# Designs tried in a protein design run: peptides against a protein of PDB entry 2N1D. Part 125

Target 1, 169 residues: chain A of PDB entry 2N1D
Amino acid sequence: EVKVKIPEELKPWLVDDWDLITRQKQLFYLPAKKNVDSILEDYANYKKSRGNTDNKEYAVNEVVAGIKEYFNVMLGTQLLYKFERPQYAEILADHPDAPMSQVYGAPHLLRLFVRIGAMLAYTPLDEKSLALLLNYLHDFLKYLAKNSATLFSASDYEVAPPEYHRKAV

## One batch from the design tools (peptide; made by RFdiffusion4, then SolubleMPNN)

Design b1_p24_5_s4 (from b1_p24_5, 9 letters changed)
Fold by OpenDDE base, seed 5:
Structure b1_p24_5_s4 (fold): chain B 169 residues (1-169), chain A 24 residues (1-24)
Amino acid sequence: as target 1 above (169 residues)
Amino acid sequence: LSEEEKEILKKIEEITKKILDVLE
């Protein structure tokens, strides 16, 4: 088992996110006003500005690139609730050449970290390498927690129109 | 694991390898 610890500050948001979509039948506004690419760029710049020698620029850049790739690989099949499927199909039709990290935002990015641990458990990593990776992932999650007030808001969602309900399986 | 999951795992492994090549 690979445990990715979600900061306690962010756990309530995961519940709210689920409730907004599955119970209140709302959808996250897409394309996101602040997409995953932008969030990762802000994180990278934040790390660079602090001048922390333990987080070298090349390491931060690689982690950012990796998180982006993880997200783009997993979003469509692993991170969406059933109610979001029609929206995703529409996004693919409207933005066929755009990576999902340019379309989706913070809530879906946070969902990645709920799922990535189980995926990493199937990778042939030694304990030392795994711990190193997890340290960087947790550092990013810490950043999300610190900026949660600006990154996560119910106002980024809106009620899906009646016609959407008919095609939502 | 389904075939789709296996494909995702393969990609995850490749991404992870690239990250660790730099971090290690």
Scores: peptide ipSAE 0.571, ipTM 0.915, DockQ to the pose 0.708
Fold by OpenDDE base, seed 4:
Structure b1_p24_5_s4 (fold): chain B 169 residues (1-169), chain A 24 residues (1-24)
Amino acid sequence: as target 1 above (169 residues)
Amino acid sequence: LSEEEKEILKKIEEITKKILDVLE
């Protein structure tokens, strides 16, 4: 398999995220106060501020674009818990042309990296190319870990209303 | 893999190739 290593700092959050939704029946507030697009933009600017070369900066921009595309492709079918599906349907109805990277935030973005490895395992990539890609993905995850205190919070979730529970059945 | 997952895989592959063309 293709192993995408999640930083230890972020693993507890994945558990909390799962618990908030599946056990406590809460939903992440949408549209996100800080969406995936803004997180990726902040990362790109962070890398730029580190004094990277032009080639390295350009590479970061392409990785950012790629992560955004990965997210938008996988969110609806691969990253949502069952309880979140009615919410997603409502989002699609209200914002049919908006990319989900403009709606969802850090928790769902982190879920991408839990799932992307399995998908990459089915792509015809040589080990060198795969390692190169993984290095950039890990670098981004390292950034998420560094900024986890501001990106991940249980206060971004709220108890689903009674009418939502009826719809989720 | 479901048919939908296979379609997603194709998109993932396309995105990945685009990234790698720049990184390599």
Scores: peptide ipSAE 0.588, ipTM 0.921, DockQ to the pose 0.809
Fold by OpenDDE base, seed 3:
Structure b1_p24_5_s4 (fold): chain B 169 residues (1-169), chain A 24 residues (1-24)
Amino acid sequence: as target 1 above (169 residues)
Amino acid sequence: LSEEEKEILKKIEEITKKILDVLE
């Protein structure tokens, strides 16, 4: 099993995210004010701006691209709670050609890292390659944790209208 | 795994390979 360690700072948010949607019947506002693409871009720029000579810009860019692709592949079928599925269907109808990384934001991006480990476990990766990948993924997660106050907020959610509840079985 | 999950895994593998080709 491949374990992607979620920073302790972010674990409470995962609970809050779940609660907002499943218990309080709220939805994350879409399209996100700050989408996944923007978050990844900010991370890349953050890495570039640091005077750390250990920063491999080409490596960071590739990881960013990879995370984006992971997200776009996984979002629709793996990262949504049942209550969110009608919203996703509406998004697909309104924006059929838009990658979900341009629509969704930090909460759903964080969910990716809860699920990606199980997927990676089925890929034929040697331990060294896996460790290398995980190091970069964990570095990104640390970035999310450092910026959690601005990236994760209950104010980005809104109460779903009554008619939505009929669609969300 | 469902067929859908298998397709996702294939994509995940492809993405991962691209990343590792650069990182390694």
Scores: peptide ipSAE 0.591, ipTM 0.921, DockQ to the pose 0.715
Fold by OpenDDE base, seed 2:
Structure b1_p24_5_s4 (fold): chain B 169 residues (1-169), chain A 24 residues (1-24)
Amino acid sequence: as target 1 above (169 residues)
Amino acid sequence: LSEEEKEILKKIEEITKKILDVLE
């Protein structure tokens, strides 16, 4: 199994996120005030501001693009709790051509890193390549941890209306 | 793995290869 290490600072948020949705029957406000695209852009700019070489900047840009693609591929079928499915269906109906990285935000992006390791375990990667990829993914997670106070908040969730509860099985 | 998961895995592999082509 490929282990993607989640920073300790972010683990409590995963529990809070789960509790807000599954127990408190709340929904993350969509479209996100700060979507996945913007978070990744901020990360790329942050890395650039650190004085990276052109090659390092190019590598970061490709990692950002890859994370975005991972997210867009996995969000709908792999990252949502059952209670969130009606909301997702509504988003697809209202924004049929928009990538989910433009709709969802930090909490769902973090969920990606909980699941991506299991997927990578089925890919034919040698240990060196896997370690290299993981180093970049962990660097991004470190960035999320550093900015967790602004990226993760229970105030971004709201109680689902009664009509939603009737749709949610 | 379900068929849906297998299709996702194929996409994940393609994305990963694209990233690694740049990083390596």
Scores: peptide ipSAE 0.580, ipTM 0.918, DockQ to the pose 0.756

Design b1_p24_6_s1 (from b1_p24_6, 10 letters changed)
Fold by OpenDDE base, seed 3:
Structure b1_p24_6_s1 (fold): chain B 169 residues (1-169), chain A 24 residues (1-24)
Amino acid sequence: as target 1 above (169 residues)
Amino acid sequence: SEYKELIETWRELLRRLKELLESL
């Protein structure tokens, strides 16, 4: 099995995120004020500003594109808590063609990295390729940790309305 | 280069993931 290490700075947030949704019955405000697309774009720009070569810049773009696609594929089936399912259904109904990376934000993006390791286990990889991929994933996670104060906040959640509770059981 | 290898590996992983999820 492949293990993607979550920075220690972000582990408490994962617990808070889970608590806000599952125990406190809150929902992340959608559409996100800062969506996954924006976060990934900021990361890419950050990497480019550090004087990378053309090849390295291209690689960053591909990593960003890959993370985005991974998120869009996994969000609906792998990254949501049960309580969030009605909200997701509403989003799909209202925006059937919109990628979820334009709707959801940092908390759900972080959940991706909790699950991605198990998914990587389904693909045979040589040690070198796996190590390189993990390095980029960890680099991105480090970026999230560095910017955690602005990306992760309980104020981005709100108590679900009473009518929501009736359909979220 | 190693970056080219990374890109190809990443794309392959995504392909396999999509196939797996579509089968569920």
Scores: peptide ipSAE 0.057, ipTM 0.657, DockQ to the pose 0.663
Fold by OpenDDE base, seed 2:
Structure b1_p24_6_s1 (fold): chain B 169 residues (1-169), chain A 24 residues (1-24)
Amino acid sequence: as target 1 above (169 residues)
Amino acid sequence: SEYKELIETWRELLRRLKELLESL
């Protein structure tokens, strides 16, 4: 398998995220106040402000585009806990044409990186290409860790109403 | 399948990134 290292600062959040939903029966508030699109845009702008060359700037944009597409493909089938399925169904009904990167936020985006390593194992990549991708992914994860105080908060979750529990089996 | 789409997504990304890297 391909190992994508999650920063130590973010590992406790993955546990908290799981606990909030699975044990405390809470849901992440949707649509997110800061969605995946905006997080990726902020990252791209952050990298641009660091004085990158045109080619490096374009490379960052491609990484952002790739992460966005990867998230939109994976969210519905791979990144949700069982308790979140009814909420997802409601989102699809209300916003059938909206990409999930415009609806979901940082916690679900972070879950993506837990799964990327396994998916990359199925991609025939040479060592250089794999190293290149990993460098960009790790750079983005470092950005998330640096901004973790604003991106990851239990206050973005709320207790699911009683009628929701009947749907979530 | 979704896995096939993911493979294609990253293949295209890496191809484009490799081209950019070679131009530096």
Scores: peptide ipSAE 0.059, ipTM 0.634, DockQ to the pose 0.049
Fold by OpenDDE base, seed 5:
Structure b1_p24_6_s1 (fold): chain B 169 residues (1-169), chain A 24 residues (1-24)
Amino acid sequence: as target 1 above (169 residues)
Amino acid sequence: SEYKELIETWRELLRRLKELLESL
């Protein structure tokens, strides 16, 4: 199986995120203060500001576009804990045409990279193509780690109200 | 080029991902 390595700095957050939702019965604030679209835009700008060539800049744009699309496709079916399902249903009802990359933020984006490795296994890639893709994915993850203090915070969660618990799984 | 290959790889991955999710 294809292995996407999560930076050690972010692994504790994955545990905290899981704990906040599943054990403490909290929900991430939606819409996110900083959504996936803005995070990806900041990453692209960061890469462009480091003196990259035109071709490399173009490649970054494609990586950003790809991550965004993957997130939007996978969020509803692959990235949510059961406790978050009612919240997602409410979001769909209120914003039926909005991509989830405009609603959700860094914690859910990070969950994508926990799952993406298994998904890559279903796509036969030559060694060179796979290595190139992994390099960019890891580069983005390093960016998330560098900015983890501003992207990942328990203060972005709140205790779900009693009425939510009644409809939660 | 290397970057052209990257673009093609992403497109193929997205296509297959969508197909996979639709089959579930």
Scores: peptide ipSAE 0.051, ipTM 0.652, DockQ to the pose 0.750
Fold by OpenDDE base, seed 1:
Structure b1_p24_6_s1 (fold): chain B 169 residues (1-169), chain A 24 residues (1-24)
Amino acid sequence: as target 1 above (169 residues)
Amino acid sequence: SEYKELIETWRELLRRLKELLESL
């Protein structure tokens, strides 16, 4: 079985995120003030500023592109709690041509890494390729952990209005 | 090279992922 290790600093946030939405009936404010695209861009720039070779720079770009595409594919069907479904439907109606990486932010991006391990179980890779992928994914997660104070905040959520509760089946 | 292997890994992963999701 493939397991993507979530940094210890971020594990409590996953619980808080779940609690805010499922129990407290709050919603992450959309569109995100800092969306997934910007987070990935910041990561890429951070890695490039570390004095890496050109080859490493190109590798980072591919990692970013892969994570972005993976997020956009998975968000609507795999990463949302039931309470968030009406909000997602509204986003699709208002922004039909926008990728979800331009709408959603860090909390939903982090949820992707909770699910990726299970998805890899159904899409087997050779040992060498898997090790390489995991190394880059873990490196990105370490970056999220390092910047967690600015990326993850309960203040980015708000109480859903009463009319929203009627939409949530 | 590591770069080439990374590109191939991601492309294959995304292809398989999309196929999996389409089957659900």
Scores: peptide ipSAE 0.051, ipTM 0.657, DockQ to the pose 0.726

Design b1_p24_6_s2 (from b1_p24_6, 8 letters changed)
Fold by OpenDDE base, seed 3:
Structure b1_p24_6_s2 (fold): chain B 169 residues (1-169), chain A 24 residues (1-24)
Amino acid sequence: as target 1 above (169 residues)
Amino acid sequence: SEYDELIKTWKELLEKLKEELEKL
């Protein structure tokens, strides 16, 4: 199985995120103030500003696109805690055609990278391609870590109302 | 190029993932 290394700076956040949702029964405020689309766009622009070659810029854009699509595919079924499912259902009902990358934010995006390693094992990848992909994933994670102060905050969560608890068995 | 091959592989992975999720 392929291992995607999460930066040490972000590991505590994963625990806090889990605690906020599962133990404290809070919900991430949706739609996110800064959604996944914007985060990925900022990353792409950041990489572009560093003077990448055309090929490298192209690669970054495609990686961003891939992450976005991967997130949109996996969010509903793989990235949510049980307590978050009613919230997700409400989002789908209200915005059935909206990609979840426009709704959710950094915490859920980070959860993707906890799961992506296992998925990579399902596809035969040559060592060179796998290494390159991992490098980009780790580079992106490093970017998240650098911007963690603005991307990850407990203040983006709120206590779920009593009526929510009734439907969140 | 190396990057083109990577992107192709990445897209294939995504398609496979979608297929698996559709089985649910």
Scores: peptide ipSAE 0.061, ipTM 0.658, DockQ to the pose 0.478
Fold by OpenDDE base, seed 4:
Structure b1_p24_6_s2 (fold): chain B 169 residues (1-169), chain A 24 residues (1-24)
Amino acid sequence: as target 1 above (169 residues)
Amino acid sequence: SEYDELIKTWKELLEKLKEELEKL
């Protein structure tokens, strides 16, 4: 099995995120103030500012594109808690043509990396190639950890209205 | 290059996953 290591700084947030939604019955405010697209763009720009070679810049862009696409594919079916399903249905109805990377934010993006390891186990990649991919994923996670104070906040969640609770049973 | 092959494989995996999820 492929293991993607989540930085220790972000593990408590995963617990808080789960608690806010599942136990406190709150929802992440959508559309996100800072969506997944913007987070990935900021990361790419950050890497470019570090004086990387042209080849490294190209590599970062491809990694960003891959993460974005993977998020858009996985969000609706793999990354949502049961309580979030009605909200997702409403988003699809209101924004049928919008990619979810333009709607959701950092908490849901982080959830992707909890799941991605299991998916990578089915890849035909050799050991060396897999290690390279993991290095890029871990580098991105380090970036999220470094900027966690601005990316993750309980204030981005709100109590779901009573009518929502009836839909989520 | 080595990275180009990695990206190719990564994209292929994403397409396969997308196809599987669309069938659900």
Scores: peptide ipSAE 0.057, ipTM 0.659, DockQ to the pose 0.387
Fold by OpenDDE base, seed 1:
Structure b1_p24_6_s2 (fold): chain B 169 residues (1-169), chain A 24 residues (1-24)
Amino acid sequence: as target 1 above (169 residues)
Amino acid sequence: SEYDELIKTWKELLEKLKEELEKL
């Protein structure tokens, strides 16, 4: 089994995120003040500033690009709670060609890493390549944990209006 | 290099995932 370990610092946030939406009937404010594109760019710049060889820098760029593409493919069908689906439909109607990495933020990005392990389990990657990829994914998650106070906040959510509740049932 | 091989495989996996999800 391929398991992507979520840092202990971020596990409580996954619970809070779920609670805010499913129990408190709130929605993450869209478009995000800091979207997935920006988060990934900051990470890439952070890694480059710490001194990398050409090959390592190239790898970081490709990992970032891969995470972005994976997020854009998975968001609409795999990463949303039922209560969020009407909001997503509105976003698609207003911005049909916009990548979701420009709309959504850190909470939804973190949800991706709960699912990525299952996807990797069916890959033809050899042991060495898989280990290398996992190292980068874990490194990125550590980065999210270090910046969690800025990236994850309940203040980024708001109570859904009554009209939305009628649509979400 | 091992990084080149990793990147190639990673891209292929994403394409396969995209194809499968588009069928749904």
Scores: peptide ipSAE 0.054, ipTM 0.655, DockQ to the pose 0.451
Fold by OpenDDE base, seed 5:
Structure b1_p24_6_s2 (fold): chain B 169 residues (1-169), chain A 24 residues (1-24)
Amino acid sequence: as target 1 above (169 residues)
Amino acid sequence: SEYDELIKTWKELLEKLKEELEKL
């Protein structure tokens, strides 16, 4: 089994995120003030500033590109709670050609890593390649944990208006 | 390189997934 371990610092946030949306009927403010593209760019720049070699820089860029693409593919169908679906539909209508990595932010990006392990199990990866990828994914998650105070905040959510509740079953 | 092969495989998987999701 391919398992991506979520840092202990971020596990409480997953619970809070779920509670804000499903119990408190709030929505993450869209478009995000800091979107997935920006987060990934900041991570890449952070890694470069740490004195990585050219080869490591290339690897980081590829990992970032992969995460971005994976997020864009999975967001609409796999990462949203039921209550968020009307909001997603509105986003698609208003921005049909925009990648979701430019719209959504850190909370939804974190949800991706709950699912990525299962997806990796379908890839014909040898143990060495899988270990390498997992190391980079865990490194990125560690980065999210280090910056969790700025990336994850309940203030980025707002109470859904009554008209939204009528749309949301 | 080994890493390049990994990335290629990952991209292929994502493309296949994207295609399948677009059909639904």
Scores: peptide ipSAE 0.062, ipTM 0.662, DockQ to the pose 0.300

Design b1_p24_6_s3 (from b1_p24_6, 12 letters changed)
Fold by OpenDDE base, seed 1:
Structure b1_p24_6_s3 (fold): chain B 169 residues (1-169), chain A 24 residues (1-24)
Amino acid sequence: as target 1 above (169 residues)
Amino acid sequence: DEYKELIKTWKELLKKLKEHLASL
């Protein structure tokens, strides 16, 4: 099994996110004020501003592109709690041409990294390739942890209306 | 080359991911 380590600073947020949705019956406000595309762009710019070599810069771009694609593939079927399913259906109807990385935000992006480890174990990768990928994933997670105060907030959630509850049963 | 290796890794990962999800 391949384990992607989530920074300790972000683990409490995963619990809060789960609690807000599943227990408190709240929904993350969509479309996100700061979407996944924007977060990844900020990360890439951050890495580039630190005077990295050209090869490292291009590597960062590939990491960003990979995470984005992975998120867009996984979001609808793997990253949503049951209570969020009606909201997702509404988003698909309202934004049929938009990738989910332009709709969802940091909390759902973080959920990806809880699941990605199992997928890495399923995919045959040599030790060198796996180590390289993990290093970049952990670097990105470190960035999320560093900026967690601005990326993760319970104020981005709201209580679902009664009409929504009828759809979510 | 680190850049080339990363591209190869991501392509393989995404391919296997899509195949796995398609089987569910």
Scores: peptide ipSAE 0.128, ipTM 0.741, DockQ to the pose 0.701
Fold by OpenDDE base, seed 3:
Structure b1_p24_6_s3 (fold): chain B 169 residues (1-169), chain A 24 residues (1-24)
Amino acid sequence: as target 1 above (169 residues)
Amino acid sequence: DEYKELIKTWKELLKKLKEHLASL
């Protein structure tokens, strides 16, 4: 297993996210008011505004693209709690061709980084390549931590209706 | 150099991820 360090500022949020859904039976409001695509775009713009070289700018774009694709691949099968599965099914039915990065938001994006470490273990990367990737992942996580006040809020969740509870057995 | 390596790494990771998920 490859350890991806989550900033301390974000660890309490992961617990709250889990509690809101699993214990309080709430759902993150979808589509997200600020989806994963927009978060990644903001990050890219943030990095570009810091006067990076051309190569570093392109590297940021690749990081964004990679995270986005990784999220879209993993969301449905790896990032959802059981209680969220009916909601996901409804999203797929209503928007079969939409990438989940356009639907889901910061909480689910953060969950990606909890799971990504285990997935990285399946890829035989050399130490140098792994270190490079981890540096960018940690840089992005640091960005999320800096903007956590605007990205993570319990107000983005709502109590699931009784009809939903019947589906989430 | 760093840019090229990053691209290669992501491509490899995504490939392996898709393969792994397909096996589940």
Scores: peptide ipSAE 0.147, ipTM 0.750, DockQ to the pose 0.714
Fold by OpenDDE base, seed 5:
Structure b1_p24_6_s3 (fold): chain B 169 residues (1-169), chain A 24 residues (1-24)
Amino acid sequence: as target 1 above (169 residues)
Amino acid sequence: DEYKELIKTWKELLKKLKEHLASL
């Protein structure tokens, strides 16, 4: 299995996220005020402003596109806690053609990187290709860590109404 | 070429991932 290291700064948030959903029975506000698409766009622009041009700029764009698609593929089946399933079903019903990267935000995006390592094992990659991919993934995670104060907040969650609890069996 | 290698890697990864998830 490929190991994707989560920055220490973000590990406490993963615990808080889990606690908000599973113990406090809260839900992340959807659609996200700042969705995954926006976060990835900000990252790409950040890299560009740092002098990442030409092939490196294109590489960043590909990383962004890849992460986005990976997120959209995995969100519904791999990244949600059981308590979030009814909310997801409602989102699908209301926005059947919208990619989930336009609906969900930073917490769910971070969850992707907890799972991505295992998923990488499904594709045989040579050492060089794997190292290249991991370097970009870790670079993005570093960006999330640097901006964690603005990206992750308990105020983005709300207590689920009583009727929701009945759906979340 | 790093750029080309990255594209190749992502395409292959996503292809296999989609195939795997579809089979679950």
Scores: peptide ipSAE 0.125, ipTM 0.741, DockQ to the pose 0.670
Fold by OpenDDE base, seed 2:
Structure b1_p24_6_s3 (fold): chain B 169 residues (1-169), chain A 24 residues (1-24)
Amino acid sequence: as target 1 above (169 residues)
Amino acid sequence: DEYKELIKTWKELLKKLKEHLASL
């Protein structure tokens, strides 16, 4: 199947993210201080500042929009660990119309790229189209890696309260 | 145009994703 390569700089974070939630029973603080929308906006602005042509700029905007929508579709059913389900339910109850890209942040966004490869397999793509898409996805991942020090931190997590543990049963 | 193709491809992917997830 299609493989989206995660930068080496970010691979350890995926392990830490899993450990914080699954083993240490922590939760990512929501709403995120730096949400997915903001991260994507910063990326788009970063690319535009590099002197892209009109077509390239337009393409970046579409990639950003696509990633955002893809994230919003997949977050609830594909990107959460079991321990995070009660938190997600609470968010939905409090903000039923809010896109999850405005609530969640970099760690969950990164999880998208762990799963996206398998999802790409469900769409028949020619080599040219696939290569073009992958180039943009990898470019974005490089951006995440470049800014990993500010985007990924264990300090964005906190120990879940006892009452939460009861809901997570 | 490769950029137009990218847009088309991305939109198709999203469509297929939604269809797939809806079938689960």
Scores: peptide ipSAE 0.124, ipTM 0.738, DockQ to the pose 0.686

